# Peptides against a protein of PDB entry 4ASU, part 9

Target 1, 270 residues: chain A of PDB entry 4ASU
Amino acid sequence: ATLKDITRRLKSIKNIQKITKSMKMVAAAKYARAERELKPARVYGVGSLALYEKADIKTPEDKKKHLIIGVSSDRGLCGAIHSSVAKQMKSEAANLAAAGKEVKIIGVGDKIRSILHRTHSDQFLVTFKEVGRRPPTFGDASVIALELLNSGYEFDEGSIIFNRFRSVISYKTEEKPIFSLDTISSAESMSIYDDIDADVLRNYQEYSLANIIYYSLKESTTSEQSARMTAMDNASKNASEMIDKLTLTFNRTRQAVITKELIEIISGAA
Target 2, 83 residues: chain B of PDB entry 4ASU
Amino acid sequence: FTFASPTQVFFNSANVRQVDVPTQTGAFGILAAHVPTLQVLRPGLVVVHAEDGTTSKYFVSSGSVTVNADSSVQLLAEEAVTL

## One batch from the design tools (peptide; made by RFdiffusion4, then SolubleMPNN)

Design b1_p8_7_s1 (from b1_p8_7, 4 letters changed)
Fold by OpenDDE base, seed 4:
Structure b1_p8_7_s1 (fold): chain B 270 residues (1-270), chain C 83 residues (1-83), chain A 8 residues (1-8)
Amino acid sequence: as target 1 above (270 residues)
Amino acid sequence: as target 2 above (83 residues)
Amino acid sequence: SLPVLPRP
């Protein structure tokens, strides 16, 4: 490589390092906010899931329609955040298909669609875009819930797949159940909840869905920001190492060029 | 007893004596060992009676309330404020 | 008084 080539590469990597450092700081700020907002969201979301855990709602085996909701975002450069969700979605879809279930998919965030479009395009009901630019709100979750309910797909059971935040260095892709109104209303375990008006139950289920989606969005966002912060830190470190290596190469090459020029001068071969 | 909004937690797995909730079918009081039920909140007042005799009042917009067989209660409001 | 539904 010529000195010019090395210099150009050094400049490019230094610029990348500047960008990654900046992105790290932005991700750190967003992470701090997301983590703070996740605390109440967990209580809220776990509270909403409590019914399903306590009632042990079972979907009859003869019911064949299954919905998978993958929760992620539109934004890249966050390590394995999107691929982890997509991987679990693929696995779940394959398992359900093998069990003779009909599977439909909802993607929250364009990255899910981007990863799964070629292999699962016919299974997608809807993809929500413009996710991840701002912190998710309950309003956003409500819109997603409403769109799902209005999709016309009468699923029996569903799965929401998202990254649960553990720590700044750890997340886990998890699955939570979603049940249709019909499944809940027909569940034997729900018999202990007597005298529930059908309209009340429908409205309750709408809130439940929105609540779970909201929770998943908050978990996903926190996980994503932490992962992005880590990814940008790693990228910055890698850039630093490359700069050091190239700087050494530059210095060696420069010395060699100088030596060559001196020899040419001394030899009169110039 | 858990009482939360998407943005704020008021009670997290707390023991309370009674919770009065405004529901679409009417307001009712949830006591210890209340029958399991699912209800939807209407805008109104939530009154929490703690075991120590303290009473706290909240205004809620909408949401859900779940009373489980194990006496756990989840009050999940879309919006809630302390009064 | 608010209705109360105790466990039977």
Scores: peptide ipSAE 0.017, ipTM 0.917, DockQ to the pose 0.033; fails the geometry check
Fold by OpenDDE base, seed 2:
Structure b1_p8_7_s1 (fold): chain B 270 residues (1-270), chain C 83 residues (1-83), chain A 8 residues (1-8)
Amino acid sequence: as target 1 above (270 residues)
Amino acid sequence: as target 2 above (83 residues)
Amino acid sequence: SLPVLPRP
């Protein structure tokens, strides 16, 4: 490579490093906010799931309609955030199909659609776009919940799949159950709960769904921003190492050119 | 006893004596070892009676309350403010 | 309002 070529490559990599450093800082700011907002959201969301854990609600095997909600975002450059959710969705869909269940899919975030549309297009009900530009609100979750409830798909049981935040360096793809009103109302374990008005139970389930969706969005967002921050940090470090290597190559090449020119001058060779 | 909104936690797995909640079916007092139930909140006042005798008041917009067989209670309000 | 994409 000529000195000019090396210089051009160095300039390009330095520019990439500037971009990745900037993106890291943006991701870090968003992560810090997301983590703060996740603390109450986790208490709220886990609280909503407590009923299902305590009641041990089981869906009868004769009920065949299963809904999978995958939660991610529209934004890239965050490592395996989207692929991990998609992988879990595929695994769950395959397991349910093997059990003779009908599976439908909802994608929260365009990346789910981009990964799964080709292989699972017939199973998709709806995809929510414009996810990840702003921190998710309870209002956003309520809109998603309402759309799901009004979709006309009468599922018996569902699964919401999302990345749970563990630490700045770790997330885990998890699955939480979603139950239809009919499944909850017919569950034997619900018999211990005092006479619950049907309207009350319906409204309760609407809140429960919105709560779980909100929780999943907050976990996903925190995980995503953390992963993006880490990815941009790694990219910046890799760029730094490449700059160092190319700088050494540049120096060696420069010395070789100078030596060649000196030899040509001394030898009188053109 | 857990009491939270999407953005704020008021109580997290706390022991309380009594919680008064505004439900769509009327005012409801949750005592220790209350029978399991599910209720939906209406806009109104929540009153938490702590074991030490302190009383805290909150205004809630909407939400849900769950009383489980293990005496755990989850009060989840869409919006809540301390009074 | 979250844009809802219709079923392809």
Scores: peptide ipSAE 0.009, ipTM 0.922, DockQ to the pose 0.044
Fold by OpenDDE base, seed 5:
Structure b1_p8_7_s1 (fold): chain B 270 residues (1-270), chain C 83 residues (1-83), chain A 8 residues (1-8)
Amino acid sequence: as target 1 above (270 residues)
Amino acid sequence: as target 2 above (83 residues)
Amino acid sequence: SLPVLPRP
């Protein structure tokens, strides 16, 4: 490589390092906000899931329609955030299909579609885009819930798959149950709940769905921003190491060029 | 007793004496060992009676309330403000 | 509202 080639490469890597450092700072700011907003969202979301855990709602085995909601975003450069969700969605879809279930998929965020559309195109009902640019709101979750309920797909049970935030350095892909109105109303374990009007139960289920989606979005966002911050830090460190290596190569090459030029001058071959 | 909105937590697994809730079927008080029920909130006042005798009032817009067999209660409002 | 795209 010529001195010019090395210099060009050094300039390119230095520019990449500047970009990754800037992105790290942006991700850090978004992470700090997301973590603060996640605290109440967890209490709210876990509260919505409490019924299903306490009532131990079970779907009869003869019921065959299953919905998978994958929660992620549109934005890359966040490590394994998207691939982790997609991997678990694919595994769940395969297991359900092997059990003779009909599976349909909803993707929250364009990255889910980007990863799975080729292999699972026929199973996709809808994909929600413009996810991850701004913090998710309860209004956003309500729109998703409404679209699901109006999709015309009469699922018996479902799964929402998302990354749960553990710490700045850790997340875990998790699955939570989604139940249809019919499944909840027919569950034997619900018999202990007195005088539940059908209209009340329908409205309750609509809130429950929106609440769980909202919770999953907040967990996903916090996990994503922390992972992006880590990814950008790693990229910046890798760029720094490469700059150091190329700088050494540049210095060695420069010395060799100077030596060659001196020999040419001394030998009269210039 | 858990009482939260998407953006704020008012009570998290707290022990309270009584919670009065505005539901679409009518306002009722949730006491210890209340029968399990599911209700949806109408716009109105939530009144929390603490064990120490203090009373707190909140305005809620909409949402749900769950009373479980284990006496746990989840009051989840779309919007809520302290009065 | 969030943009909603159907499957292709």
Scores: peptide ipSAE 0.020, ipTM 0.930, DockQ to the pose 0.042
Fold by OpenDDE base, seed 3:
Structure b1_p8_7_s1 (fold): chain B 270 residues (1-270), chain C 83 residues (1-83), chain A 8 residues (1-8)
Amino acid sequence: as target 1 above (270 residues)
Amino acid sequence: as target 2 above (83 residues)
Amino acid sequence: SLPVLPRP
């Protein structure tokens, strides 16, 4: 490599390092906020899921329509955040299909669509874009919930797949159940809930769905920002190492050029 | 008893004596061993009666309340403020 | 509101 080539490469890597360092700082700030906002959101969301766990809501085996909601974002450079969700979505879809279920997919965030479009395009109902630019709000979750409920797809059971935040260095892709109004209304375990008005149950289910979506968005966001921070840190370190290596190469190459020039001068003077 | 909004937790798995909630079908008090029920909140006053006799008041906008068979209660308000 | 992209 010429000195010019090495210099160009050094400049490029230094610029990348600057970008990754900046992105790390931005991700760190967003992570700190997301983690703070996740604390109440987790209590809220887990509280909403408590009914399904405690009532042991089961979907009859004869019911075949299943909805998968994958939760991620539009933003890249966050390690395996999107691929992890997509992988679990694929696995779940395959398992459900093998069980004779009809599977439809909703993507929250453009990255889900980007990954799954080629293989699962026919299963997509809708994709929500512009996710991850701003912290998710309950309003955002409500919009998603409403769109789902109005999609016309009469699912029996669903799965929401998202990255659950564990720590700054760890997340886990998890699945939580979503049940249709019909499924919850017809569940034998719901018989203990006496005198529930149908309208009340419908409204309750709408809130439940919004709550779960909101929770998933908060978990996903926190996981994503943490993962991005880590990814950018790693990228910055890798860039630093490469800069060091290239600097050594530059110095060696420079010395070689000087030596060559000296030899040429000496040889030409003879 | 769990009482939370999307942004704030007021009670997390706490033991309380009674919770009065404003629902679309009417206000009711949740006592120990209340029958399981699901309700939707209307804008109004939530009153939490602690075991020590203290009473806390909250204004809620909307949301849901769940009374489970195990006597656990989840009060989930879209918005809630301490009064 | 989040933009919703329908199935193409």
Scores: peptide ipSAE 0.019, ipTM 0.929, DockQ to the pose 0.044

Design b1_p8_7_s2 (from b1_p8_7, 4 letters changed)
Fold by OpenDDE base, seed 5:
Formats: sequence, structure tokens, C-alpha cells
Structure b1_p8_7_s2 (fold): chain B 270 residues (1-270), chain C 83 residues (1-83), chain A 8 residues (1-8)
Amino acid sequence: as target 1 above (270 residues)
Amino acid sequence: as target 2 above (83 residues)
Amino acid sequence: SSPPLPRP
């Protein structure tokens, strides 16, 4: 490689390092906000799931329609965030299919579609785009919930798959249950609840779905921003190491060129 | 007793004496060992009676309330403000 | 009538 080639490569890597450092700072700011907003969202979301955990709602085995909601975003450069969700979605879909269930998929965020579209195109109902540019709101979750309920797919049970935030260095892909109105209304465990009007139960279920989606979005966002911050830090460190290596190579090559030129001058071959 | 909105927590697994809630079917008071029920909130006043005798008032827009068999209560409002 | 979910 000529000195010019090395110099060009150094310039390129230095520019990449600047970009990754900038992205790290942006991710750090978004992470700090997301973590703060996750605290109340977690209480709210866990509260919404309490009924399903306490009632131990079971779907009869003869019921075959299953919905999988994968929660992610549109934005890349965040390590294994998207692939982790997609991997669990694939595994769940395969297991359900092997059990003779009909599986449909909803993707929250374009990255889920990008990973699964080729292999699962026939199972996709809808993909929600424009996720991850701004912090998710309850309004956003409500729109997703409404679209799902209006999709015309009458599922019996479902699952929402998302990354739960643990710490700045850790997340875990998790699954939470989603139940249809019919499944809830017919569940034996629900008999202990006093005479619930059908309209009340329907409205309750709409809120429950929106609440769970909102919670999953907040967990996913916090996990994503943390992972992106880490990924950009790693990229910046890798770039730094490469710059150091190339700088040494540049210096060595420069000395070799100088030596060659001196020999040419002394020999009269210049 | 848990009372939260998407953006704020008012009570988190707290012990309270009574909670008065505005529901679509009517306002009712939730006391200890209340029968399990599911209700949807209407816009109105939530009144929380603490064990120490203090009373707190909140305005809620919409949402849900769950009373479980274990006497746990989840009051989840879309919007809520302290009065 | 079901209370409408908030629309953005």
C-alpha cells in the first residue's frame, strides 16, 4: 500500500470514529430519558398483566388461532436487539405450527419485517413503521391496539415478544400473553369475578391490550438505546485500535520510502 | 393497591383503607375483601382513603380498575392528576 | 359505546 492509500484509509476510519462517537452520545441521551420514562411505564404495564397472572387464564387446546406480536423498531446499529426478537418469534411460530396452530404475525418496527418477511410473508398481518425516532407514547400504543382489533383476524390467544430492560449492559427477550375477548369471557378462572357486563369486558380488554403494547414499547426502547450506546462505544474503540495500527504502518512505510529515495540519490538512479 | 398512569405512579402495592372509583356502571367504593370485579373508568374523581386517615383526591380521564381475589387492586388511568 | 382509545 502506498502512503496515499494508507492516508486515505486513516482519514476514512477517523471519520467513522467521529460518526460512532456522535451516535454514542445521542444514544446515551435517549437512553437516559427512556430509563426515566420506563419506571412508571413498568408499574403501569405490570399492573395491566396482573389479571392474567392471577387468574391463570388458559386457552383450550382445541383453539388454533395464535397471534404473535414482535416489538422492535426501524433503526439499526443496536447489536442483537432486532435479531433476538426475531429469533424468538421464529421459534415460537415453529413450535405453534408443529402443534397444529394457525399463526399470524404483527411486526412493530420495520426491522422485524426486514428479517422475517421472506420466510414468513404469508403469516404477516401488518407491520407498523416509524417506530424508534421518537419515544413511544400511550397514543402510539392505542393506535397499534386499535389496528390489531380491527384487523379482522380473530385470534384465540397470542403473545407479545419484546426485549425487557435489565441494566445498561443487559436485556432479555421475553414473551407476555395476549388473550382475545372470547378467551377471557369463556375462561373458567374468570367465574370468580362478579357479573361483568359484556360491553365493560370489551372495553377493559381494549385498554389491557393498549397497556401491554405501551409497556412493551417502553421496555424495547430502553433496551435498544442502551444496546446502541454499547455498540457505538465498541465501534469507536475498534476504530481507535485500527487508527493506531495504521499510524504505525504509515510511519514504517514513510521511513521505507525515505530510505529508498536516499539510495536512489546516492546511486544516481534518481 | 396500585394506581398509575402511563407516565406517573401514585400508589405502588400500597395498603389503603378504601378507594372510591368512577366507573361506567356507577361509582363504588373498594374496601378490604371486596368481591373480584373488572370495571372501566369514566371521567371523574378517584378518592383514596389511606390507613392513616388521610384522603387524597385525583381526577382521571379513562382506564380500568381490577379487583382480584387476593384483594389486590390495579387502578390504571389513561390520564390522572392530583387535586 | 366503547370509550375511544386516544388517537395521536
Scores: peptide ipSAE 0.025, ipTM 0.934, DockQ to the pose 0.419
Fold by OpenDDE base, seed 2:
Structure b1_p8_7_s2 (fold): chain B 270 residues (1-270), chain C 83 residues (1-83), chain A 8 residues (1-8)
Amino acid sequence: as target 1 above (270 residues)
Amino acid sequence: as target 2 above (83 residues)
Amino acid sequence: SSPPLPRP
């Protein structure tokens, strides 16, 4: 490569490094906020899931309609955040199909659609876009819950799949249950709960759905921002290493050019 | 006893003596070993009676309360403020 | 058409 070529490459990589460093800082700020907001959201969301864990709600085998909600975002450059959710959605859909269940899918975030649309287009009910530009609110979760409830799809049970935040360097794709009102009302384990009015139970389940969605969004957002921060850090480090290597190559090439020119002067063969 | 909103935690797995909650069917007190139940909150006052005798008051907008067989309680409010 | 999340 000529000195000019190396210089051009160096300039390009330095520019990339500047961009990745800037993106890292933005992701770091968003991560710090997301983590702070996740603390109460986790208590709230785990609290909402407590009933299902403690009551051990079971769906009868004759019930065949299963809803999968995949939670991600519209935004890239965050490692395996989207692919991990999509992979688990595919696995769950395949397992449910093998069990003779009907599977429908809701995608939260356009990236889920982009990954699964070709193979699972017939199973999609709706995809929510404009996810990831701002921190999710309970209002956002309520809108998603309302849209699901108004979709006309009468599922028996469902799965919400999202990335749970563990640490700045770790997330885990998890699945939490969603149950229809009919499934909850008919569950044998619910018999221990006294004097539950049907309207109360309906309202409770609608609220619970919004709670679980909100929780999943907060976990997903924190995981995503953390992963993006890490990805941008790695990209910046890789760029730095490449700059060092190219700088050495530049210096060697420059010396070779100088040596060649000196030889040409001495030999008179110019 | 857990009491939280989407944005704030008031109690997290705490031991309390009694919690008074405003429900759509009426206000009731949750004591130790209360029977399992599910209720939906109406706008109103939540009163938490701690084991040390302290009483805390909160205003809630809406939400749910769950009393489980293991005596765990989850009070989840859409909005809540300390009074 | 996929509904967008409400803007703040």
Scores: peptide ipSAE 0.026, ipTM 0.937, DockQ to the pose 0.060; fails the geometry check
Fold by OpenDDE base, seed 4:
Structure b1_p8_7_s2 (fold): chain B 270 residues (1-270), chain C 83 residues (1-83), chain A 8 residues (1-8)
Amino acid sequence: as target 1 above (270 residues)
Amino acid sequence: as target 2 above (83 residues)
Amino acid sequence: SSPPLPRP
């Protein structure tokens, strides 16, 4: 490589390093906020899931329609955040298909669609875009819930797949159940609950769905920002190491050029 | 007893004596060993009676309340404020 | 369809 080539590469990597450092700081700020907002959201979301755990709602085996909701965002540069969700979605879809279930997919965030479009395009009902620029709100979750309920796809059960936040260095892709109104209404385990008006149950289910989606969005966001912060830190370190290596190469190459020029001068060949 | 909004937690797995909730079908009190039920909240007052006799009041906009067979209660309001 | 989430 010529000195010019090395210099150009050095400049490029230094610029990348500046960008990654800046992105790290932005991600850190967003992470700190997301983590604070996750605390109540987790209590809220786990509270909503408590019914399904306690009632042990079962979907009859003859019911074949299953919905998978993958939760991520539109934004890249966050390590394995999107691929982990997509991987689990693929696995779940394959398992359900093998069990003779019909599978449809909803993507929250454009990255899910980007990853799964080629292999699962026919299974997608809808993809929600513009996810990840702002912190998710309950209103956002409600919109997603409403769209799902109005999609016309009469699923029996579903799975919401998202990254649960563990720590700044750890997340886990998890699955939580989603049940249709019909499945809840017909569940034998629900018989212990007092005579619930159909309208009440419908409204309850709408809240439940919105609550679970909201929870998943908050977990996903916190995980994503943390992962992005880590990814940008790693990128910045890698850039630093590359700069050091290239600088050494530059210095060696420069000395070689100087030596060559001196020899040419001494030899009179120049 | 868990009482939370999307943005705030008021009670997290707490033991309480009674919770009065405003539901679409009417206000009712949740006592120990209340029969399992699902209800939807209407805008109104939630009153939490602690075991120590302390009473706390909250305004809620909407949401859900679940009473489970194990006597656990989840009160999940879309919006809630302390009064 | 790919609807965007509403902006605040």
Scores: peptide ipSAE 0.018, ipTM 0.931, DockQ to the pose 0.058; fails the geometry check
Fold by OpenDDE base, seed 3:
Structure b1_p8_7_s2 (fold): chain B 270 residues (1-270), chain C 83 residues (1-83), chain A 8 residues (1-8)
Amino acid sequence: as target 1 above (270 residues)
Amino acid sequence: as target 2 above (83 residues)
Amino acid sequence: SSPPLPRP
């Protein structure tokens, strides 16, 4: 490599390092906010899921329509955040298909579509874009919930797949169940709730879905920002190491050029 | 008893004597061992009666309340404020 | 009529 080539590479890597450092700081700020907002969101979301656990809602085996909601974002450079969700979605879809179920997919965030489009395009109902630029709100979750409910796809049960935040260095891809109104209404375990008006149950289910989506978005966001911080830190370190290596190469190459020039001068061969 | 909004937690697995909730079908009090029910909140007052006899009042917007067979209660309001 | 979820 010429000195010019090395210099160009050094400049490029230094620029990348600046970008990654900046992104790390931005991710750190977003993470700090996301973690604070996750605390109440987790209580809220887990509270919403409590019914399904307590009532032990089961989908009859004869019901075959399953919805998978994958939750991520539009933004890259966050390690395995998107691939983890996609992997779990693929696994779940394959398992459901093997069980003879019909599977449809909703992607929250464009990255899900980007990963799964070629292999699962026929299963996609909708992809929500513009996810991850701003912290998710309950309003955002409500929009997603309403879109799902109005999609016309009559699923029996579903799975929402997202990254649950554990710590600044750890997340885990998890699945939570979602149920259709019909499945809830027909569940034997719901008989203890017999005095519930159908309209009340419908409204309740709408809130429940929005609540779960909101929770998943908050978990996903926190996980993503944390992972992005780590990814950007690693990228910055890698860039630093490469800069050091290239600097050494530059110095060696410079000395070689000087030596060559000296030899040419001494030999008279210009 | 859990009472939360998307942005704030008021009670998390707390023991309370009674919770009065405003529902679309009417206000009712949730006592110990209340029958399982699901309700949707209307805008109104939530009153939490603690075991020590203290009462706390909250204004809630929309949301849901769940009374489970195990006597656990989840009050989930879209918005809630302490009064 | 379910109170409309706050539309954005």
Scores: peptide ipSAE 0.014, ipTM 0.929, DockQ to the pose 0.331; fails the geometry check

